# Designs tried in a protein design run: peptides against a protein of PDB entry 4LZF. Part 38

Target 1, 155 residues: chain A of PDB entry 4LZF
Amino acid sequence: GGRLVVFPNGTRKELSADGQTVKVMFFNGDVKHTMPDQRVIYYYAEAQTTHITYPDGMEVLQFPNNQTEKHFPDGRKEITFPDQTVKTLHPDGREESVLTDGTIIQLNPDGSKVIQFNTGQREIHTADFKRREYPDGTVKTVYSDGRQETQYPTG

## One batch from the design tools (peptide; aimed at target 1 P8 N9 F27)

Design b2_p21_6 (made by RFdiffusion4)
Pose (drawn by RFdiffusion4):
Structure b2_p21_6 (pose): chain A 155 residues (1-155), chain P 21 residues (1-21)
Amino acid sequence: as target 1 above (155 residues)
Amino acid sequence: AAEEAALTAELEAAHAKFAAL
């Protein structure tokens, strides 16, 4: 029916009957679970933070302010902030944020960006211009040289 | 004793890794 082992330093270890699951309760209050599928779940008592390592290379951190950070094997990093905005950082430097109101912000490493507003408008920033596109078909652009352009709808 | 030492080293390594974040 399993075992409990108590070490002189105060660390406790609990093994399942099949030995597949191991739980370690460290003297400092940290808790580690090793699962049969080799997932490792580590709880940091003082920091109140959970770190989960998956066999496929994925790592997940849960912070006490309810922020979650996911690290994918390829280097991508996905952050869920407490407000539930999801921000994805790519190794090439691109950033994408999907806010709960529906706004999407895409930032390129060269500094250019595309903003998709929940209102249906779209804004593009490049080295040459800032552009705003409207649901009615109107396009408004401000160029680096200071000129401003309005493209009216066909209708 | 060896297992206790391994678990202590693992505890320290986990905290070092978490502190590097």

Design b2_p21_6_s1 (made by RFdiffusion4, then SolubleMPNN; from b2_p21_6, 10 letters changed)
Fold by OpenDDE base, seed 5:
Structure b2_p21_6_s1 (fold): chain B 155 residues (1-155), chain A 21 residues (1-21)
Amino acid sequence: as target 1 above (155 residues)
Amino acid sequence: SAEEEELLRELEELRKKFASL
């Protein structure tokens, strides 16, 4: 059978019969589960946050406000916000947000911003201009000096 | 006990880790 150890400070340690699962219930309400696959599930009682660590270095945080964060071994982070927007932070400095309507917002390391709308339109922001590309091939550019240019589709 | 002290140290380390997240 399993074993239960109760320490004087109130911390409890439960071992499964096979010894493959260990549950520590700390006196402060925190809980640590060590699973047979070496995944560790930690619950921070005060913050009501679940933290999962995987043997490959992946970490997952689940916050009480329904935000989830994934920390990848390569340094990439993926944040799912309560509104279900997903933001990816890349090691190269790129940030990509995918909105619930399918719109993608990309922030590039050079400071440029690209919005890919769910309609197929694309908007590009640079230091020099703001450009809107339309599915029909029309391109409208507003330059920093106020000049506006429309490029019509080649047909 | 030694095991209790180890678990206490682990708790403190986990708390520090969380604070850094």
Scores: peptide ipSAE 0.279, ipTM 0.869, DockQ to the pose 0.919
OpenDDE base, seeds 1, 2, 3, 4: peptide ipSAE 0.277, 0.277, 0.271, 0.272; ipTM 0.868, 0.867, 0.866, 0.865

Design b2_p21_6_s2 (made by RFdiffusion4, then SolubleMPNN; from b2_p21_6, 9 letters changed)
Fold by OpenDDE base, seed 5:
Structure b2_p21_6_s2 (fold): chain B 155 residues (1-155), chain A 21 residues (1-21)
Amino acid sequence: as target 1 above (155 residues)
Amino acid sequence: SAEEQALLEELQAERARFASL
């Protein structure tokens, strides 16, 4: 069967019978699982945080406050906050937040901001204007110079 | 033991990695 090794410092090492799973229970309460699929699951006892590392470089952090972070190999990060808002941080500096009500907020590297409301309305913020797009096709734009334009839907 | 020391170093490495996240 499996093997259990207990060290003088209190650290314990469990090996599965097939040798494919290794569980180390460190003296401080931390736990490290090495799985057959090469996934490594580390539990930090003091922080009560679980850290999963995948062979492809993907990392997942699960915090005690119910926050989850995914760190992708390309540098992208996806954060699920305790309130279930999901924020994606892209390597190019773009940020996207999906709120629980379905609203999507995008912050672009050029400084522009796009809000896709759950009502179907869309708002675009740039240095030059603020634009509101309505589901019926109406578009209202307020320019930085104070000019206002309304584009009415066709038909 | 050598294995015990290696596991201690592994623990330290993981803690350091966590601190860098």
Scores: peptide ipSAE 0.404, ipTM 0.908, DockQ to the pose 0.897
OpenDDE base, seeds 1, 2, 3, 4: peptide ipSAE 0.404, 0.400, 0.396, 0.401; ipTM 0.908, 0.907, 0.907, 0.908

Design b2_p21_6_s3 (made by RFdiffusion4, then SolubleMPNN; from b2_p21_6, 11 letters changed)
Fold by OpenDDE base, seed 3:
Structure b2_p21_6_s3 (fold): chain B 155 residues (1-155), chain A 21 residues (1-21)
Amino acid sequence: as target 1 above (155 residues)
Amino acid sequence: SAEQAELERERAELEAKFASL
């Protein structure tokens, strides 16, 4: 059988019969699970947040508002918001948001922005211009000096 | 208990780690 140890301060330690699972229930309501696959699951009672640490360095945070954050070993972060928008933060400072309608918004380290619409249109924002690219190959550019240019597709 | 003190140190370290996330 398993073992249960109860400490004088109220902390409890439960060992599975096979010794593969350890559960520590701290006196403050925090819980630590060590699993057979060596992942560690922390529950922080005050914050009502679950934090999972994997052997490869992956970390997952689950917040009470249903937001989930993944922290990858390479420094990348992926945030799934309650509305199911997924935002990826890259180590180079690039950010990408995927909306539920399939629109992708990219923020680049140089301050430029690219929107890939679900219609196949793309919009590019730079310090010098705003450009709209259409699926037929038409490109419309509005420059910062007020010039407008339309490039028609090659027939 | 030495084990109780160790578990309490671990709890405090985890709380500090969480606060830094």
Scores: peptide ipSAE 0.334, ipTM 0.883, DockQ to the pose 0.862
OpenDDE base, seeds 1, 2, 4, 5: peptide ipSAE 0.184, 0.160, 0.167, 0.098; ipTM 0.794, 0.786, 0.788, 0.753

Design b2_p21_6_s4 (made by RFdiffusion4, then SolubleMPNN; from b2_p21_6, 13 letters changed)
Fold by OpenDDE base, seed 4:
Structure b2_p21_6_s4 (fold): chain B 155 residues (1-155), chain A 21 residues (1-21)
Amino acid sequence: as target 1 above (155 residues)
Amino acid sequence: MEEEEKLLKELEEERKRLASL
């Protein structure tokens, strides 16, 4: 059988029969689960936030507003916003957002921006130009000096 | 008491961790 320990301060500790699961219910309402797979699930009662830590260093935060954050061991961070937009922050400084409509927005460390539209069009922003690429192969570029160039698809 | 103290320490550490997030 399992074991339940109740401490004087009101904290309770539950141990599963196999000893592989430990649940601590702190007097403040926080809850800590240690799972057989060695992940630790901590629930912060006041913040209504769940924090999961994995043995490989992965961390997952779940906020009451339905935002989820994943912190990867490699330093990458993935944020799922309440609207289900997913933003990934890469260790190299690159940021990528995937919108619910399928649009992907990439911010590069050099300051350039790439938007991959759900229509198949792509827009590239650099210090020197703004470029729109179309699925048919047409490319329209507006340069910083105001010059415009259209590259037509090869048939 | 020793285990209770350990658990209190864990609680405090977790709260500090949350505050840093």
Scores: peptide ipSAE 0.314, ipTM 0.879, DockQ to the pose 0.936
OpenDDE base, seeds 1, 2, 3, 5: peptide ipSAE 0.312, 0.304, 0.148, 0.311; ipTM 0.880, 0.876, 0.759, 0.880

Design b2_p21_7 (made by RFdiffusion4)
Pose (drawn by RFdiffusion4):
Structure b2_p21_7 (pose): chain A 155 residues (1-155), chain P 21 residues (1-21)
Amino acid sequence: as target 1 above (155 residues)
Amino acid sequence: AALAAAVAALQAALAAALAAA
């Protein structure tokens, strides 16, 4: 029916009957679970933070302010902030934010960006211009040289 | 008995060091 082992330093280990699951309760209050499928779940007592390592290379951190960070094997990093904005950082430097109100912000490493407002408007920033596109078909552009352009709807 | 007392003293020392940190 499993075993409990207490070490001189105060660390405790609990093994399941099949030995597949191991729980380690460190003297400092940290808790580690090793699961049969080799997931490792580590709880940091003082920092109140959980770190989960998956066998496929994915790592997940849960911070006590309810922030979650996911690290994918390819290098992508996905952050869920407490407000539930999701920000994705790609290794090439692109960043994408999907806010809860529906706004999407795409940032390129060259500094260009596309913003999709929950209102249905779209904004494009490039080295040459800033552009705003409206649901009615109107397009407004400000160029680097200071000129401003309005493209009116066909209708 | 002497080994049990030594283990209890070690645990108390580790608890005190941790509280001081």

Design b2_p21_7_s1 (made by RFdiffusion4, then SolubleMPNN; from b2_p21_7, 18 letters changed)
Fold by OpenDDE base, seed 5:
Structure b2_p21_7_s1 (fold): chain B 155 residues (1-155), chain A 21 residues (1-21)
Amino acid sequence: as target 1 above (155 residues)
Amino acid sequence: EEEKEEIEKLRKKLEEELKKK
């Protein structure tokens, strides 16, 4: 059968009959579940946050505001905000946000920014220019010196 | 993200106390 251990501080530990599931209910209200698949589900009572750790090093945090964070073993982080925007932080410093309307915003380590609009337009920001690319192949560039150029499609 | 660090500190303390008992 299962076992229940009650500690003097009020913490409780429940062990399943097969020993594969362990539930710890800490005196502060936190709960830790160790599952047969070696996932550890920790609930922080005060913060109302769930933290799941996987054997491969993957971590998932679920915050009370409905934000979810995935921490990958390679250092990548994926944040799903309450509005369902998904932001990915890459180990190389690149950041990518995918908005609910399909717009993608990329922040590159070199400081450049690329916005891929759901309309098919793309806007590129660099130290030297801001460029708008249109689906028809037209490209409009505003350079840092104020010069403006329009490149028309040639095809 | 800072929240993660703060709550993890508490977790570590609680888990260490569990190991002692």
Scores: peptide ipSAE 0.111, ipTM 0.741, DockQ to the pose 0.037
OpenDDE base, seeds 1, 2, 3, 4: peptide ipSAE 0.107, 0.104, 0.106, 0.107; ipTM 0.737, 0.737, 0.738, 0.739

Design b2_p21_7_s2 (made by RFdiffusion4, then SolubleMPNN; from b2_p21_7, 17 letters changed)
Fold by OpenDDE base, seed 4:
Structure b2_p21_7_s2 (fold): chain B 155 residues (1-155), chain A 21 residues (1-21)
Amino acid sequence: as target 1 above (155 residues)
Amino acid sequence: DEEEREIEELREELEKELAER
């Protein structure tokens, strides 16, 4: 039912009987699968990398070091590092990293940084100060001029 | 990044070769 085409250079193309699946095995060891859902799975043999492209423009890269990258149609990129940290790069320039312990680190386009700790504490870094917010409502601020301020929770 | 670019270039070349046959 299927069709196999063998090219002179050694590339092989396999077509399923229904024509919905196409597998190309290139002479260099690369493999391309076109799936019924129109996603394309490309495996780069030398780089040992898998690249999946979806018809909506989504792309997924899987690297041999276990890093995975998702490229969304809206321009957002999501990187899962080997240590399972997930970093999201937003089109507006904002970056967010979620650590395995639940800590969230946000880098803003204006240069400010926000760390949401798994303890419920939050730290805000700006050009003018570093501020630590505690779950009990205490806020400690260290200003760029060295001044320190502590705000205690309201009773 | 550069690696992604190189991979895509190789992909396009290989697909072009296939399409021309």
Scores: peptide ipSAE 0.060, ipTM 0.684, DockQ to the pose 0.037
OpenDDE base, seeds 1, 2, 3, 5: peptide ipSAE 0.022, 0.034, 0.024, 0.023; ipTM 0.595, 0.637, 0.605, 0.607

Design b2_p21_7_s3 (made by RFdiffusion4, then SolubleMPNN; from b2_p21_7, 14 letters changed)
Fold by OpenDDE base, seed 2:
Structure b2_p21_7_s3 (fold): chain B 155 residues (1-155), chain A 21 residues (1-21)
Amino acid sequence: as target 1 above (155 residues)
Amino acid sequence: DAEKEAIERLREELKKELAAR
């Protein structure tokens, strides 16, 4: 059968009969599960947060407000917010948010911003201009000096 | 983010305590 160890401080350690699963119930209510696939599941009782670590370095955080964060071994992070917006943080500093309506917002390391609207319109923000591209091929640009330019589709 | 740091600190403390037993 399994094995149960009870420590003087109230912490309990449960070992499965096959030795593949270990459950530690800490005196403060925290729980640590070591699974057969070598993932480790931490539950922090006070914070009500679950933290899963994988052998390859992947980490998953689940917060009580329904936010989930995935931390990839390459340094990329993926955050699913309570409203189901998904934000990806890249190691190069680029950030991408995908909204529930399909809108994509990209923040680039150079400070530029690109919004791909669900309507097919695209908006580009740079230090020099703000540009709106329309599905019909029309492009409207407002430059930082106040100049405005419209390019019309050829047909 | 402060919560994450606190979690990691607690994790390490509990890890050390467990390892000592």
Scores: peptide ipSAE 0.054, ipTM 0.673, DockQ to the pose 0.037
OpenDDE base, seeds 1, 3, 4, 5: peptide ipSAE 0.029, 0.044, 0.037, 0.058; ipTM 0.634, 0.670, 0.656, 0.679; seed 5 fails the geometry check

Design b2_p21_7_s4 (made by RFdiffusion4, then SolubleMPNN; from b2_p21_7, 16 letters changed)
Fold by OpenDDE base, seed 1:
Formats: structure tokens, C-alpha cells, sequence
Structure b2_p21_7_s4 (fold): chain B 155 residues (1-155), chain A 21 residues (1-21)
């Protein structure tokens, strides 16, 4: 059968009969589950946060506001916000946000920003200009010095 | 635990980022 160990501080440790599942209920209300697949599930009672660690180095955080954060072994982070926006943080410093309407916002390590609208329009922000690209091939550029240029599609 | 403090710090950083968005 399973075993229950009760420590003097009130912490409880439950062991499955096979010893592959371990549940530690800490005196502060925190819970740690070690699963047969080597996943470790931490519940932090004060923060109401669940933290799952996988043997491959993957980590998943579940926050009380319904935000989920995934930490990949390669250093990438993926944040799913309560509104279902997904933000990816890449190890090279690139950030990508996918909005629920299909808009994609990319922040590049050089500080440039690209917005791909669901309409097919694209907006590029650099230190030197803001550029709007239209599906018809029209490109409007506003330079940092205030100059404006419109490039028409070659018909 | 150290891990709890790290998670708390991460939550604070995320809260700040959410406030800026």
C-alpha cells in the first residue's frame, strides 16, 4: 500500500505503493507532486500558481489570472495572456505577438518593429522611418526628418 | 522557498509588462 509520512512541522508526504508518485503537502499549503513520468507539479498556495517542470527542461507556469507561460529548453518563452494573445520571446531578443484578430507584431533585436495586419497591410518601424505597405503594392514611407514618400505599384 | 521567491518575482515582472501593454 501507499505510505503517509507526517512530519513534526505539519508537512505530509504521500507515497504511492509503487513509489513512483510522491505528493508533498507542505505546512504552508504548497503542494509538490512528482509523477511517474518525472514531471514535477508545484502548487504555490500563496501565489495560487502552478509550476510544472518536465524532465527535458520544459517549464509551464499557470497564474491565477489565467495567464500561461511556457519556458522551452532552448530559452524561448511563450506567454498566453488571458485575452488569448500569444507572445513569444526568442533567445536572440526577438519578440512576436499574435493577436486574436490575426495581427502579428514583431519586435526585432535591432529595435525595429513590424506589424502584419489581418488586412494584409504591413507596417515597419525603424529608427529612420515608418513604412506602410499595402496589398496593392503601394508603399508609404514617413522618414524621421518628416519627409514622406509614396511608391506606387509598377503596373 | 527560493523557487517561490523566483516565481513571485516573475509574477511581478509579468504584471508590470501587462500594465505597459
Amino acid sequence: as target 1 above (155 residues)
Amino acid sequence: SKKEEEIKKLQEELKEKLAEE
Scores: peptide ipSAE 0.027, ipTM 0.609, DockQ to the pose 0.027
OpenDDE base, seeds 2, 3, 4, 5: peptide ipSAE 0.026, 0.027, 0.025, 0.027; ipTM 0.659, 0.661, 0.662, 0.661; seed 4 fails the geometry check

Design b2_p21_8 (made by RFdiffusion4)
Pose (drawn by RFdiffusion4):
Structure b2_p21_8 (pose): chain A 155 residues (1-155), chain P 21 residues (1-21)
Amino acid sequence: as target 1 above (155 residues)
Amino acid sequence: SNLDFYRTLRENTETLDRDMN
């Protein structure tokens, strides 16, 4: 029916009957679970933070302010902020944010960006211009040289 | 980074536990 082991330093270990699941309760209040599928779940008592390592290389952090950070094996990092904005950092430097109101912000490493507003408007920033596209088909552009252009809808 | 910090904290805790035993 399993075992409990208590070490002189105060650390406790609990093994399942099949030995597949191990729980370690460290003297300092940290808790580690090793699961049969080799997931490792570590709880940091003082920091009140959970760190989960998956066999496929994925790592997940849960912070006490309810922020979650996911690290994918390829280097991608996905952050869920407490407000539930999801921000994705790519190793090449691209950043993408999907806010709960529906706004999407895409940032390129060269500094260019595309913003998709929940209102249906779209904004593009490049080295040459800032452009706004409207649902009615109107396009407004401000160029680096200061000129401003309005492209009116066909209708 | 946060991930590096928490990896190091876990390693330090497990090393300290081993040394004490």

Design b2_p21_8_s1 (made by RFdiffusion4, then SolubleMPNN; from b2_p21_8, 17 letters changed)
Fold by OpenDDE base, seed 1:
Structure b2_p21_8_s1 (fold): chain B 155 residues (1-155), chain A 21 residues (1-21)
Amino acid sequence: as target 1 above (155 residues)
Amino acid sequence: SALEEVKQREKENEELEKELL
C-alpha cells in the first residue's frame, strides 16, 4: 500500500504503493509532486503559482491571474496572457505577439517592428521610416525626415 | 524574474526536503 510519513516539523510525504508518485506537503503550505513520467509539479502557496518541470528541460509556470509561461529547452519563451494573447520570445531577441483577432506583432533584434493586421494590411517600422502596405499593392511610406511617398500598384 | 523567484523557493524547499530525509 501507499505510505504517509509525517515529520516532526509538520511536513508530510505521501508515497504511492509503487513508489512512482511522491507528494511532499511542506509545513509552509508548498506542495511538490513527483510523477511517474518524471514531471515535477511545485505549488507555491504564498504566490499561488504552479511550476512544472519536465525531463526534457521544459518548464511551465501557471500564475494566479491565469497567465501561463512556457520555457523551452532551446531558450524560447512563450507567454499566454489572461486575454489569450500569445507572446513568443526567441533566443535571438525576436519577439512575436499573436492577438486573438489574428493580428501579429513582430519586434526584431534590430529594433524594427512589423504588424500584420487581420485585414491583410501590413505596417513596418524602422529607424528610417514607417510603411503601410495595403492588400491592393498600394504602399505608403513616411520617412523620418517627414517626406511621404505613395507607391501605386502596377497594373 | 518570476522564474528566478520560483527557482529560489524550489531550492529552499529542496533544502528542507534534504533535512527531513
Scores: peptide ipSAE 0.116, ipTM 0.756, DockQ to the pose 0.547
OpenDDE base, seeds 2, 3, 4, 5: peptide ipSAE 0.113, 0.104, 0.145, 0.112; ipTM 0.750, 0.745, 0.776, 0.758; seed 4 fails the geometry check

Design b2_p21_8_s2 (made by RFdiffusion4, then SolubleMPNN; from b2_p21_8, 17 letters changed)
Fold by OpenDDE base, seed 5:
Structure b2_p21_8_s2 (fold): chain B 155 residues (1-155), chain A 21 residues (1-21)
Amino acid sequence: as target 1 above (155 residues)
Amino acid sequence: SALEEVRKRERENEEEAKRLL
């Protein structure tokens, strides 16, 4: 049998029979679970948000709008938006968004942007040009000075 | 940030739990 302790303030502590699971139900409705695998699960009643901490330093936030944020020990963040777009923020400042249609948008630390379309086309934005690469090997570049260049695939 | 607010509340709850346990 587990143990239940009820405190005068309304906080409750439940210990599993094996002692490996601890559940604290705070007077404000928040809940803390300590799991056998050493995960700590916090539930915030007001925000309806779940925060999971892992022994390796991984943190997971689950918001009521179905957004999920993963915070990796290396400083990387992965955000799954309600629309299921996944955005990864890298410690070096690079950002990558993967859309549900398979399109990948990369923002590089140098300010360049790369869009890999699900069609196989790629668009590259730099300070000097916008470039469109086509699956057939055609490349169209529009330079900042207005010059346009088309490179045809070598047949 | 949302994480900072969560961490703040967690610390507050943990401090309270330590007083009770």
Scores: peptide ipSAE 0.108, ipTM 0.749, DockQ to the pose 0.542
OpenDDE base, seeds 1, 2, 3, 4: peptide ipSAE 0.104, 0.096, 0.098, 0.099; ipTM 0.746, 0.737, 0.741, 0.741

Design b2_p21_8_s3 (made by RFdiffusion4, then SolubleMPNN; from b2_p21_8, 16 letters changed)
Fold by OpenDDE base, seed 1:
Structure b2_p21_8_s3 (fold): chain B 155 residues (1-155), chain A 21 residues (1-21)
Amino acid sequence: as target 1 above (155 residues)
Amino acid sequence: SRLDEVKQREEKTLKEEEELL
C-alpha cells in the first residue's frame, strides 16, 4: 500500500506503493507531484498556476487565463497567448510572433522588424526605411528622411 | 516571462518542506 505522512504544520505527503509517485500537499494549498517519468508538477494555489519541470530541463507554465509558457533547454521560450498567438523568443534575441490569421511578425536583434502578412505582402522596418513589398513585385519604400520610392515590377 | 516569480515561490515552499522532513 501507499504511505501517507501528515506533518504537524498540516503538510501531507503521499507516496505510492512503488515509491515512484510522490504527492506533497503543502499547508498553503500548493501541490507538488513527482511522477515516475521524473516530471515535477508544481501547482501554486494562490496564483492557480501549474509549473512542470522535465528531466531534460524543459519547463512549462500554465496560467489560469490559458496562457502557456514553454522554456526549452536551449534557452528558447515559446508563449501561447489566450488568443492562440504564439510568440517565440530565441536565445540570440530574435522574436517571432505567429498570429491566428497566419501573419508572422519578426523582431530581429539589429532592431529591424519584418511582417509577413497572410495576403502575401511583406513589410520591412529598419532604422533607415519602411518598405512594403507586394505580391505583384511592386515595392514601396518610405525613407527616414521623408523621401518615397516606388519600384515597379519588370514585365 | 513570469517564470522567475514562480521559481522564487517554489524555492521558498521547497525549503519549508526540507525543514519538515
Scores: peptide ipSAE 0.072, ipTM 0.721, DockQ to the pose 0.614
OpenDDE base, seeds 2, 3, 4, 5: peptide ipSAE 0.065, 0.046, 0.045, 0.050; ipTM 0.714, 0.698, 0.697, 0.703; seed 5 fails the geometry check

Design b2_p21_8_s4 (made by RFdiffusion4, then SolubleMPNN; from b2_p21_8, 16 letters changed)
Fold by OpenDDE base, seed 1:
Structure b2_p21_8_s4 (fold): chain B 155 residues (1-155), chain A 21 residues (1-21)
Amino acid sequence: as target 1 above (155 residues)
Amino acid sequence: SALEEVKQREKENEELARELE
């Protein structure tokens, strides 16, 4: 069978019969599971947070509010918010949020912002202008100097 | 960051676990 070791400080270590699963229950309430697939699952009792590390360097954080953060080996981060919005932070500094309604919000490293609405409209924000593109081909631009321009579709 | 705080506590507990083994 498995083995249970109880240490003088109250920490407990459980070993599976095959030795492939190790569970450490710390005296402070934290729990560490080492799994046969080499995943390490750490539970922080005070924060009620779960941290999973994978052998490829992937890390997953699960928070008590149902937020999940994935840290990829390439430096990309993916945050799933409680409302199921998914925000991706790219290593180049680009950020992308996908809303549940299909709207996509992109923040670029140069400070520009692009919103792709679920209606097919697109809004582009730069230092020089805000531009709204409509599905019919109409484009409205408001420049930083207050000038406004409307470009009509080629009829 | 929240991750750094979590990792620090994990490291401390891992050090403690090694001292117990």
Scores: peptide ipSAE 0.096, ipTM 0.725, DockQ to the pose 0.571
OpenDDE base, seeds 2, 3, 4, 5: peptide ipSAE 0.091, 0.092, 0.095, 0.095; ipTM 0.722, 0.724, 0.726, 0.727; seeds 4, 5 fail the geometry check

## One batch from the design tools (peptide; aimed at target 1 Y42 A47 H51)

Design b2_p22_3 (made by RFdiffusion4)
Pose (drawn by RFdiffusion4):
Structure b2_p22_3 (pose): chain A 155 residues (1-155), chain P 22 residues (1-22)
Amino acid sequence: as target 1 above (155 residues)
Amino acid sequence: PAPTPRPPPPPPTPPPPPPPPP
């Protein structure tokens, strides 16, 4: 029916009957679970933070302010902030934010960006211009040279 | 021997600035 082992230093280990699951309760209050599928779940007592390592290379951190950070094996990093904005950082430097109101912000490493407002408007920033596209088909552009352009709807 | 606990975790990533208005 399993075992409990208490070490001189105060660390406790609990093994399941099949030995597949191991729980370690460290003297400092940290808790580690090793699961049969080799997931490792570590709880930091003082920092109140959970770190989960998956066999496929994925790592997940849960912070006490309810912020979650996911690290994918390829290097992608996904952050869920407490407000539930999801920000994705790609290794090439691209950043994408999907806010809860529906706004999407795409940032390129060269500094260009595309913003999709929940209102249906779209904004594109490049080295040459800033552009705003409207649901009615109107396009407004401000160029680096200071000129401004309005492209009216066909209708 | 007793298992040793891991070092402290990294701090959370700070939040981004607010989005611009439409």

Design b2_p22_3_s1 (made by RFdiffusion4, then SolubleMPNN; from b2_p22_3 with P1S T4Q R6P P22A)
Fold by OpenDDE base, seed 5:
Structure b2_p22_3_s1 (fold): chain B 155 residues (1-155), chain A 22 residues (1-22)
Amino acid sequence: as target 1 above (155 residues)
Amino acid sequence: SAPQPPPPPPPPTPPPPPPPPA
């Protein structure tokens, strides 16, 4: 059979009969599950947050607002926001957000930004210009010095 | 000897700002 250990501070520790599962119920309401697959599931009672750690270094956070964050061993993070927008943070500093309407926003390590609109238009922001690319091949550029340029399609 | 609870979890990442209109 399993074992139950009750500590003087009110913390309880349950050990499965096979010794493969350990459940710690802390006096503050937090719960820690160590599973047979070696994943550890933390439940933070006050924050109502679940934190899963995997033996390979993967971590998953589940927040009460329906936000989920995946922290990969390579340092990459993937955040699914409550509105179902997905943001990826890369170790090189690049950020990518995919909105539910199909818009994609990319922030580059050099500070430039690219927006791929669901309309097929693309906007590029750099230190030197803002550029709008249209589906018909037209490209409009507004430079930081105020100069504007339109490039018309060749087709 | 009694197990102690871990520190509080990190806060959720803030959402990205909205894009400009098309």
Scores: peptide ipSAE 0.177, ipTM 0.757, DockQ to the pose 0.842
OpenDDE base, seeds 1, 2, 3, 4: peptide ipSAE 0.170, 0.039, 0.163, 0.100; ipTM 0.753, 0.634, 0.751, 0.701

